# Ledger of designs, part 207: peptides against a protein of PDB entry 6NYY

Target 1, 212 residues: chain A of PDB entry 6NYY
Amino acid sequence: KHFEQAIERVIGGLEKKTQVLQPEEKKTVAYHEAGHAVAGWYLEHADPLLKVSIIPRGKGLGYAQYLPKEQYLYTKEQLLDRMCMTLGGRVSEEIFFGRITTGAQDDLRKVTQSAYAQIVQFGMNEKVGQISFDLPRQGDMVLEKPYSEATARLIDDEVRILINDAYKRTVALLTEKKADVEKVALLLLEKEVLDKNDMVELLGPRPFAEKS
Target 2, 212 residues: chain A of PDB entry 6NYY as posed
Amino acid sequence: KHFEQAIERVIGGLEKKTQVLQPEEKKTVAYHQAGHAVAGWYLEHADPLLKVSIIPRGKGLGYAQYLPKEQYLYTKEQLLDRMCMTLGGRVSEEIFFGRITTGAQDDLRKVTQSAYAQIVQFGMNEKVGQISFDLPRQGDMVLEKPYSEATARLIDDEVRILINDAYKRTVALLTEKKADVEKVALLLLEKEVLDKNDMVELLGPRPFAEKS

## One batch from the design tools (peptide; made by RFdiffusion4, then SolubleMPNN)

Design b2_p30_7_s1 (from b2_p30_7, 14 letters changed)
Fold by OpenDDE base, seed 5:
Structure b2_p30_7_s1 (fold): chain B 212 residues (1-212), chain A 30 residues (1-30)
Amino acid sequence: as target 1 above (212 residues)
Amino acid sequence: MDGSLWDPLLTPEENVERRRKALEKALELY
């Protein structure tokens, strides 16, 4: 129920104002960032964690920094793990606080955008992928839309399904690793910034070989 | 506000391009 309503708000364009970090919110940010960090640690296709911080930078209240892979092509599995990592903060907040913040809404927006692109742009959905429409050439006046309202609804439905699947996967992972999320969050509250070595000391070596 | 992810008022190309840009940002910034 609450998750579905959140998806509907994101899809409907209901944006919340970004909150400014208050001293009492530092704990929430620590658990949020710990959720991202731990999800990224235990997801095979996630980028390697470089740094996690609860020190505000620009518009962010905290962040996890990853080593970007120079990849031009992503598999569906890779995109799913990236979606799960992006949901990690929201899921952590839900597990530990039973509430969702505005930071978690921005992550959900990113996930929604990724899901849409997978379905419409990349043709990664079996139901929608069976519908091919010719894209107009740049500059052509499209008088008739090559898609129906039924197709638009199908796209929205399949986006919701994909996001829900990613969410459930993330909930399962972070529930299993709940103690690890707690450890990372507590250490973040102490050090404010963690690196890969701190994560190795706390969680052990990442279970996936670093793809060079 | 039409709650559809696919805006029927836009061209298919515009919709795809909008979503491409959104995905690129999402891939670069977590």
Scores: peptide ipSAE 0.025, ipTM 0.613, DockQ to the pose 0.085
Fold by OpenDDE base, seed 4:
Structure b2_p30_7_s1 (fold): chain B 212 residues (1-212), chain A 30 residues (1-30)
Amino acid sequence: as target 1 above (212 residues)
Amino acid sequence: MDGSLWDPLLTPEENVERRRKALEKALELY
């Protein structure tokens, strides 16, 4: 309880119970969060869903809370599934509304950051090679890049490929599971908050055994 | 493993299994 509340505060910020979403905004948030939830449900290496909410918290209009795995080492496959889960909200909005809202911008930034980290810091791309460069922190003057402009272009191209692959994977998954996204979104509109048990009732048991 | 291993014509479970098998084969080579 206390730890979960602390995680909720870190992820979502303080609950803004006073913020009333317009019905259309609430619908958009419900489908966005349903996209995250369903993607996380059907991706093996996604973090287990604990809670999904369309109640505004902090700067977010909704959130999905996941149990972080105490994992220090991530495979390329695990990072890809995490990218797909992060894209789930945006992809859901595209599938159901044919539009993308500003709420999905932060998710795209997270995906982009993850893709650059995989290629530049973790050496997870064969074309770029086993390079490990510190990504500039927000606000650091990017002085001289430790690599050539040709390498920079190659990195940018491979990042784009990786993001596009994650995007296509997420589109394929959520298109296949479109009815499940709809069920979750509709129940979110009714209950505003769902837990793991609600997801099991809607979707059945998660197809991946929780590695304890 | 190529991100292209996700086949949209397969179920998510089948795709995961395919990826798992590919990973296992790759690990056996090292």
Scores: peptide ipSAE 0.009, ipTM 0.296, DockQ to the pose 0.023
Fold by OpenDDE base, seed 1:
Structure b2_p30_7_s1 (fold): chain B 212 residues (1-212), chain A 30 residues (1-30)
Amino acid sequence: as target 1 above (212 residues)
Amino acid sequence: MDGSLWDPLLTPEENVERRRKALEKALELY
């Protein structure tokens, strides 16, 4: 229920408030970042993990840092795994705390934007069809949508479905790997920063061959 | 040059070019 409402708010253009890290939030951040890290570890098409941190930097409370793959073309499956990785923090908070925070970063917005791109720009949805429209940039005066209002509603519905599918996939993964998320989170609380080697020591080697 | 994810508000060509320029950088998730 809370997740669906959050999707609707993002689609409706409602922004989340920016938060500042408090000492009481350190645990939440650790499990959040552990969720990203573990999701990225066990998703085949995720980018390789380099670093995970609960030390606040820039606009974020914590972060997971990845080496992006040298690819410009993505399959639907690859984009789904990237969406799942992006949802990993939020899903971890739900699994461990039964609640979701707003955080400093709007992962749901990123996922929503990705879902729209898949459906509207990449033609990756059979119901909407093999169409490619330019999405308006933030701040551009969009006078007219390149599609009907009925198509817009269909797009919004299919975006919600896609995000929910990614969410469910992430929940399934992080529930299966719950103990691993906890190991990473606990070690983050101790060390504040983990690298790839720390992750290998905790979880074993990543189950996907790194293309050297 | 940021190691940003694919920006759905950019054209595919713009994203490809941006990605090419950012290949050596790490992507950050929060």
Scores: peptide ipSAE 0.014, ipTM 0.449, DockQ to the pose 0.191; fails the geometry check
Fold by OpenDDE base, seed 2:
Structure b2_p30_7_s1 (fold): chain B 212 residues (1-212), chain A 30 residues (1-30)
Amino acid sequence: as target 1 above (212 residues)
Amino acid sequence: MDGSLWDPLLTPEENVERRRKALEKALELY
């Protein structure tokens, strides 16, 4: 219910402003970043984690560093795993705290943008069809859509379905790996920065070969 | 945040180049 309402808000352009996190929110940040890290660890098509940190940089308190692949084309499966990794922080907050913070809204926005791109630009949805439309830039007022209102509603519905699928997948994964998320979060609270070796020590080797 | 550094508003080629340039950079997630 709360997640669906959040999707609707993002789709409707009601973005929550990112608030600067307070130092007392370090615990929430640690579990949030642990959610991203663990999701990325156990998702085949996620980029390999290099570093995760809860040391503030600029307006953000947490960050992760990944090894990007030089890949020009992405499959639906790859994009789904990336969506799941992006949802990992939010899902971790829900699992451990029964609530989400405003920081998780930016991740939801990114996931929503990815979902729209898959459906509208990449033609990855059979119901919408193999059509490609230019998406408005982030923050641009959508004055005119290049498709009918009926098509717009269909797109919005299929976007919700895709995001919900990614969310459910992430919930299932991080629920299964709940103990691992907690281990990572607790170690983040202690060390503030974890590298790949720390993750291997906590979780074992990443189950997927790093396609360098 | 998406550790892939994928921007759906960029071409795949532009995304790859951005990712290459950002290889040593951290992605803010929170």
Scores: peptide ipSAE 0.015, ipTM 0.438, DockQ to the pose 0.266; fails the geometry check

Design b2_p30_7_s2 (from b2_p30_7, 13 letters changed)
Fold by OpenDDE base, seed 1:
Structure b2_p30_7_s2 (fold): chain B 212 residues (1-212), chain A 30 residues (1-30)
Amino acid sequence: as target 1 above (212 residues)
Amino acid sequence: MSGDVWDPLLSPEENVQKYRELLKEAEKLY
């Protein structure tokens, strides 16, 4: 219990109990986090869900905490499932509300960065080829791109394709599992915090063997 | 908002190392 809270504090920041969400905002957050949770549950290469919360922390209105797999190598399929899980919140909002909120901005940033990393750093795109360039880190002087403007345009196009493919995959999954997303969201609105056991009670055991 | 510590600008190895460091920091708060 105390250890989990310490991890949550390090990752999510301090609980902001003073931040009162409006009921409609709280509902939006619940469905957003339920989208992440359900996507992570049914994607083989997603990290196992530890906790999902709609209690505001740091700059976030809610969060899902996952246990990372102790692996150093990732396949393209694994990175795709991670992208889909990250898109789960936005996709849930679209499915249930027909609107997109600013709450998905950080998720979109992460997905975009992952897509660029796959194409430019990991050489995982056949059209761009087996290239590996250092992406400028935040605060690094924008060094001249080590590639032509034509290559830059190709990279940007392939990034959009990859993100759109991940988005479509997530839409398909959460549309199929729409009832499960709703169950999780409704229980979140009641309990504010769910753990892995709550998810097992709602959805059944995760269909993938957890590596012990 | 995913509490995912994964930084896609880091190598997988660097991400794992960063996560391990965060776990160690959390253990100090325990």
Scores: peptide ipSAE 0.015, ipTM 0.466, DockQ to the pose 0.790
Fold by OpenDDE base, seed 4:
Structure b2_p30_7_s2 (fold): chain B 212 residues (1-212), chain A 30 residues (1-30)
Amino acid sequence: as target 1 above (212 residues)
Amino acid sequence: MSGDVWDPLLSPEENVQKYRELLKEAEKLY
């Protein structure tokens, strides 16, 4: 308990108990986090959910905490499921509200970075081929791209395709599980914090065996 | 927002280092 709280503080920042969300904002956050939680629950290669919270912490209005797998190698399928889980918040907002909020910007950035890494660093795209280039870090002088402008355009196109595929997969999943997203969101609005046990009670056991 | 400690964009070594740093910070708050 105390150690978990310490990790939560390190990951999420300090709890901002004084920050009162407006009811509509709180509702949006609840459905956003429910989207992440449900996507992570039903995606085989997603990390197991530990906690979902709509209590503002640090820079976030809500968060989902997952147990990271000690994994050194990722498959394309694993990275896709992680992308889908990351898109779960945005997709939930679209399904329930028909609108996208600024809360999904960081998720889109993460998905975009993951897509570029898969194509440019890991060589996971057949059209681009077996290339591996370091992505410039924020603040590094954009050194000359080690590939042609034609290759750059191809990379951008394949990144967009990959993100769109992940998005469509997430839409399909959360549309199928729409009732579960709503159950989680409503319970979040009541309890503000859910753990794995709350999710099991609400959704049943996770359909994938947790590799202990 | 996923509180993923393990970043697939980092090397395994960088991820392990980040995780160790996280644990050390958590231990200080404990």
Scores: peptide ipSAE 0.016, ipTM 0.455, DockQ to the pose 0.660
Fold by OpenDDE base, seed 3:
Order: sequence, then C-alpha cells, then structure tokens
Structure b2_p30_7_s2 (fold): chain B 212 residues (1-212), chain A 30 residues (1-30)
Amino acid sequence: as target 1 above (212 residues)
Amino acid sequence: MSGDVWDPLLSPEENVQKYRELLKEAEKLY
C-alpha cells in the first residue's frame, strides 16, 4: 500500500483532493480511462495495466499506470499497440458520447510524437525510407530541416496514415470490447481506483502471457 | 492521462532507465 502510493505520487503527482469533478465530467473521465485500460488489456504488446484511477492528480483528471517492460528494442508492431492504447481514451469517448473532449489532446500529442519518431528517427516507413533525423526538442528553433520540403510533406502524410491506422485499430478493438469498457467505467465510478486484480475479476485473465 | 512516463522522443533504453529511477525514488518514500 505505501509503496504503491509512493509510486503513484512520483508518477501521477499529488492527489488534488480539493478538485471535485462534476458528475458528467467524472463519467467522461471514467469512460476515458476505461478505454485506455481495456485497450491495454487486449493489445499483446501494450504494457500491463497496474492501476487505473479517476481521482484527479497533478494536471490530469484521471490516469492509468502501466508496468513497462524491461525492453530496449521496440518493433513497429509494439509501437503500434502502444499508440492504440494511447488512443483508447479518445476512442472510448467517441463510442460512448459521440464527442471528443480536451482530455484527449495530450494523447493525440503523444501519438503524433510517436508517429513522427517511427518515421523520422527509426526509419520504419518504406515510403520515407531508412532515414534517421533528430526531432527538434521542445523549444529548439528548427532553423533548417535536414530534408526537402517534398520529404517534409511526405513525412506529414505518412504520420497521418499511421495515426489513422492506429485509430481504426483502436475503434475496432473497443467496439468489439464495448461491454468490457462499460463494465470498467461503471466500476471506476463506484471504486474510483482499480488494480490488476479488479481487472482480472471483471474481464478475466489477460489473454497474453506476462513476459516475466 | 498522466501516468505514462514514456517519452516517445527518448530511446527505449532512456525510457526504461527513467522508469527505474522513478521506482528507486518511490522505494525511498516507502
């Protein structure tokens, strides 16, 4: 208990116990976090869920905590599943509410950054080719791109394609698992915090062997 | 959406190292 709370504090920041979400906001957060949790549960290469919470922490209104794998090399498939998990919140909101909230903006930013990294840093796109350029750090004035304007446009197009593919995959998954997303969301509204054991009780064992 | 300490702009190795450091910090609070 104390160790888990310490990890949560380090990762999620301080609980904002004074920030009371309105019932509709709390519902939106519950379905958003349930989308992440369920996507992570059913994606082979997603990190295992440790905890999901709708208690506001730091700058977030909710969070999901995952156990990262001790892995130094990632495949394109692994990065895709991670993108899908990151899109899970937004996709859940779309499926259940037909609207997207501002809470999904940070997810979109992360997905966009991952897509650019795959194409520009890791050379994982056949159309762009085997290129590796450093992405500008936040705040660096990119004075000169190391590639032509035509290449820049191609990169932007392939990034959109990759994000759209991840989005479609996530929509398909969470549509199939819609009842599971709802179960998790409803239980989150009741308990505010779920762990791996709650997920196993609710959904059954994760269908992928935990690589120890 | 806060709990993913994974920075897509970092190498996988750097992300893993960052997570290990966070775990060590949490252990000190325990």
Scores: peptide ipSAE 0.018, ipTM 0.465, DockQ to the pose 0.772; fails the geometry check
Fold by OpenDDE base, seed 5:
Order: structure tokens, then sequence, then C-alpha cells
Structure b2_p30_7_s2 (fold): chain B 212 residues (1-212), chain A 30 residues (1-30)
């Protein structure tokens, strides 16, 4: 209990008890976080869900906490499932509300960065080839690109393809599991915080064996 | 916002290390 709260403080920041969400905003957050939670539940290579909350914290209006695997190597399939999980909030908002929020923009940014990393850092794209270069960090001046303008265009195109594929996969999954997303969102609106046991009670056991 | 600590600009090893550091920080607050 206390350790979980400490992790929550480190990851999510301090609870903002003074921040009162409007009912419609709270609903949006609940469906957004439910999208992440359900996507993570039904994706084999997603990290196990630990907690999902719609209580505003220092870093956001809600969050889903996962237990990352202690692994140093990631497959393309694992990275794809992580991208889909990250898109789960945006896709849920689209399915239920047909609108984009600023919370979804941050997830899209993360997915975009992951797609670029897969293509230009990890060499995981066959068309671009086995290239690896350092991505500019936020604030780094990119003085020279180590590749041609034609390669830059190819990278941008392949990034878009990868993101769109992940998006379509997430849409298909959460459309199939739409009733589960709604169940989780409604329970979040009631309890504000759900753990793994709440998810098991609501959705049944996760269909993937917990890789210890 | 997902509580995902994954930074796609870091190596997988760096991401794991960052997570371990966060866990250690949480243990100190415990």
Amino acid sequence: as target 1 above (212 residues)
Amino acid sequence: MSGDVWDPLLSPEENVQKYRELLKEAEKLY
C-alpha cells in the first residue's frame, strides 16, 4: 500500500485534491484511461496493468500504471503492442466522443517518437534498412542529417505507415472490446481508482500468462 | 497520460535503468 503510493507519487505526481474536474471532463478522462487499460489488457506484449486512476495528479488528469518487464531487448511485435496501448486513450475518445483532447496529443507524440526510433534507431524497417542514428533530443539543434533528403522522405512515409497500422490495430481491438471499455470507464467514474483485481472481476483474467 | 515510463528516445536498457531508478526513489519515500 505505502510502496504503491510512493510509486504513484513518483510516476503520477502528487494528488491534486483541489482540482475539481467538471463531470464531462471527468467522463472524458475515464473513457481515455479505460482505453489504455483495456488495450493493455488484451495485448499480449503490453505490460501488466497495476492501477488506473482518474484522480488528477501533478502530471495529468488520469493515468494507467503498468509493471514494466525487466527486459533489455524488445521485438518489433512488443513495440507495436506498446504503441497500440499508448493509442488506446485516443482511440477510446474517438469511439465514444468523436473528439481529440490534449491528453491524446501527448500519447500521439509518444507513438510518433517510438515509430521514429524503430525505423532510424533500431533499424526495424526493411525499406529504410538497417540504419541507426541518434534522434535529436528535445532542444538539440540538428545541424546535419546523416542521410539524404530522399531518405528523410522515406523515413517520414514509413513512420506514418507504422503509426497508422498501430492505430488501425487499436481501433479494431477497442471496437471489438467496446463494451469492456465502457464497463471500465463506468467503474472508474464510480471508484475513481481501479487495480488489477477490479479489472479481473470486471473483464475476467487477463488472457495472457503473466511472464514472471 | 499513461504511467508508462517508456521513453522512445532512450535505448531499452536506458529505459529499464530509468525505471529502476524510479523504483529506488519510491523505496526511499516509503
Scores: peptide ipSAE 0.017, ipTM 0.481, DockQ to the pose 0.805

Design b2_p30_7_s3 (from b2_p30_7, 12 letters changed)
Fold by OpenDDE base, seed 3:
Structure b2_p30_7_s3 (fold): chain B 212 residues (1-212), chain A 30 residues (1-30)
Amino acid sequence: as target 1 above (212 residues)
Amino acid sequence: MSGDLMDWTLSPEENVERYRKALEEAEKLA
């Protein structure tokens, strides 16, 4: 218990006990976090869920903690599943509320950054080819792109395709598992915090063997 | 709505190191 709380403080920041969410906002957060949790549960290459919370922390309204694998090399498939997990919150909101909130902005940013990295840093796109360029750091005025405008357009198009593919995959998954998302969301509204054991009790064991 | 603990602007190695450091800090606080 103390160890888990310490990790949460280090990674997630301090609980904002003073921030009272409106009931509708709390509901939105619960379904958003449930979307992340369920996507991570049923995606083979997603990191296993450790904890999910709808208690506001740091800059977030909710939090999902995953155990990252000590892995230095990622496959395209692993990165895709991570993108899908990251999109899980937004997709859940769309499925249950038919609306998009600003809460998914950070998730979209992460997905966008991952997509660009896959294409321009890791050379994981056949159309763009085996290229590796450093992405401009936030605030660096990239005065000159190391590639042509035609290549830039191609990169942008392929990034969009990759994100859309991840989005469609996530929609398909969470639509299939819609009842599970609702179960998790409702339990979050009751308990505010769920751990891996709560998820196992609610959804059954994760269908993928945790590689030790 | 933090989702992933990974910083996508970091290399996989840097993310692993960040996580390792967080674990070590948590162990000290526990």
Scores: peptide ipSAE 0.023, ipTM 0.498, DockQ to the pose 0.677; fails the geometry check
Fold by OpenDDE base, seed 1:
Structure b2_p30_7_s3 (fold): chain B 212 residues (1-212), chain A 30 residues (1-30)
Amino acid sequence: as target 1 above (212 residues)
Amino acid sequence: MSGDLMDWTLSPEENVERYRKALEEAEKLA
């Protein structure tokens, strides 16, 4: 418990106990975080869920914490499942509320960055080909793109395709598991914080063997 | 709202390293 909290503090920042969310905002956050949690639960290559919280921290109104695998090499399938998990919050909001909030902006940014990385850094797209370019970091002088404008357009198109694929996959999953998302969201509204054991009690054991 | 504490704008390797560093820092705080 203390160790996990220390990690959360280091990575997520301090809890903002002074920010009182309005009931409707709290509800939105609960369903958003439930979407992340449930997506991660039922995606084989997603990292195991450690904790989900609707208590505001640092940059967010809620969060899900996962145990990252000490893995340096990721497959395309693993990266796709991570994208789906990241989209889980937005998709949950859409399924339950029919609206998109600004809360998903950071998730969309992460998904977009991951998609670009897969295509231009890891060479995981057949149409773009086996190319590897360093993505400009914020603040790097964008030197001339090492590829043509035609290639840039192709990359942008393939990024959209990849994101849309991940989105559709997430919609399908969370629609199938809609009742589970609701269970998690309702329990979050009650407890504010859920751990892996709470998830097992609600959803049953994660359907994938935990690699010891 | 962030779906996770990982920064997926970083490479997988960088994220692992970030996590490792966070663990080390957390151990010092605990």
Scores: peptide ipSAE 0.021, ipTM 0.543, DockQ to the pose 0.622
Fold by OpenDDE base, seed 5:
Structure b2_p30_7_s3 (fold): chain B 212 residues (1-212), chain A 30 residues (1-30)
Amino acid sequence: as target 1 above (212 residues)
Amino acid sequence: MSGDLMDWTLSPEENVERYRKALEEAEKLA
């Protein structure tokens, strides 16, 4: 308990008990976090869910915490499932509310960055080929691209394809599991915090063997 | 909004290192 709270503090920041979310905002956050949680639950290569919370921490209104694997090498399939998990919040909001909120901005940024990294750093795209170059960091002067404008366009197109594929996969998954997303969201609204055991009780055991 | 430990601006190795550091810090705070 104390160790888990310490990790949450380090990763998520301090609980903002003074920040009272409006009921509609709290509902939006609950469905958003439920989307992440359920996507992670049913994606083979997603990290195991540890905790999901709708208690505001630091700059966030809610979070889903996963146990990262001590893995230095990721497959394309693993990265795709992580992208889908990251899109889970946004997709949940669309499925249940038919609207986009600002809450998914950071998730979309992460997905975009992952897609670019896969294509231009890891050489994981057959059309672009086995190229690797450093992506400009935020604030770095965009040095001259080491590739042609034609290659730049190809990269942009393939990034969009990859993101759209991840998005469609996430939509399909969470649409199939819509009832599970709702169950998790409703329980979050009641308990504010769920752990792995709560998820097992609600959804059954995760269908993938946890690599210990 | 997700407390996802994954920072896609970092390499997989850097993300692992970030996680390791967070764990070490959490252990000191426990």
Scores: peptide ipSAE 0.022, ipTM 0.524, DockQ to the pose 0.740; fails the geometry check
Fold by OpenDDE base, seed 2:
Formats: sequence, C-alpha cells, structure tokens
Structure b2_p30_7_s3 (fold): chain B 212 residues (1-212), chain A 30 residues (1-30)
Amino acid sequence: as target 1 above (212 residues)
Amino acid sequence: MSGDLMDWTLSPEENVERYRKALEEAEKLA
C-alpha cells in the first residue's frame, strides 16, 4: 500500500484532495476512467491495470495506473491495443454522454504521438514504407523534414487512418462492454479508487493471462 | 484525464527507464 502510493505520487503527482469536483464533472471523470480501465481489461496487449482513481492528482482529474511490462520492444499489435486503451476514456465519454470534453486532450496527444512514431520511427506502415526518422521533440526547431511534402501528406493521412482505426476498435469494444464500463464507473463514483481486485470482483478475471 | 505510465513521446526503452526510475524513487519514499 505505501509503495503503491509512493509510485502514484511519483507518476501522478500529489493527490489534490482539496479539489472538489462538481457532481457532473465527477461523473464524467468516472466514466472516462472506466473507459480506460475496461479497455485495458479486455485488450490482450494492454498493460495490466493496477489502480484506477477519480481523485484528482497533479494536473489530472482521474488516473488509471498500469504496470508497464519491462519490455523494450513493442509489436504493432501491442501499440494498437495501447492506443485503444488510451482512447478508452474519450470513447466512453462519447458512448455515455455523446460529447467531447477537454479531459481527453492528453490522451489524444499521446495517441497522436504514438501513431506518428509507428509510421515514421518504426516503419510500421506499408504505404509510407520502412522508414525511420527522428521526430522533433517539443522545442526543436523543425528545420528540415527528412522527407518530401508529398511524403509528409502521406504520413499525415496514414496517421489519421491509424488513429481512426484505433478509435473504431475502441468504440466497438466499449460498446460491447458498455455494461462493464457503467459498472466500473458507478463503483468509482462510490469508492473513488479501484484496484485490480475490485475489477476482478466486478468484471471477473481478466481474460488474458498476465504475461510475467 | 488518465495518467499513463507510458509517455508516447519517449521510446519504449526510455519509457522502461522512466518506469525504473519511478520505482526507485518510490522505494525511497516507501
């Protein structure tokens, strides 16, 4: 418990117990986090869920903690499932509220960055080809793209396709598991924090063996 | 707004290293 809290502090920042969310905001956060949690639960290559919380921490209004696998190599399938998991919050909001909130902005950013990385760094797109270019870091003056404008357009198009595919996959999954998302969200609203055991109790065992 | 341990702006290797560092820091706090 103390160790987990320490990890949460390191990763998520300090709990902002003083930040009282409005009931509707809290509900939105609960369904958002439930979307992440459920997506991660039913995606084979998603990291195992450790904890999900709707207690604001740092800059976040909620938090889902996953145990990253100590792996240096990721497959395209793994990256896709991670993208889907990351989209889970946004998709949950769409399914339950039919609206977009700013709460998914960071998730969308992450997904976008992942998609670009897959296409331009890892060469995982057949149309673009087996290319590997360094993506500019935030603050780097993008002086010269190592590819043509036509290639840039192609990359942008393929990034959108990849994100849209991940989004559609996530929509399909969470629509199928809509009742589970709701169960998790409702329990989050009650307990504010759920662990893996709570998820097992609520949803049953994760259908995928945790690869040790 | 889910906190993810994975920073997509980092390489997989860097993410692993970040996680390792976080664990080490957590151990010091624990």
Scores: peptide ipSAE 0.022, ipTM 0.538, DockQ to the pose 0.711; fails the geometry check

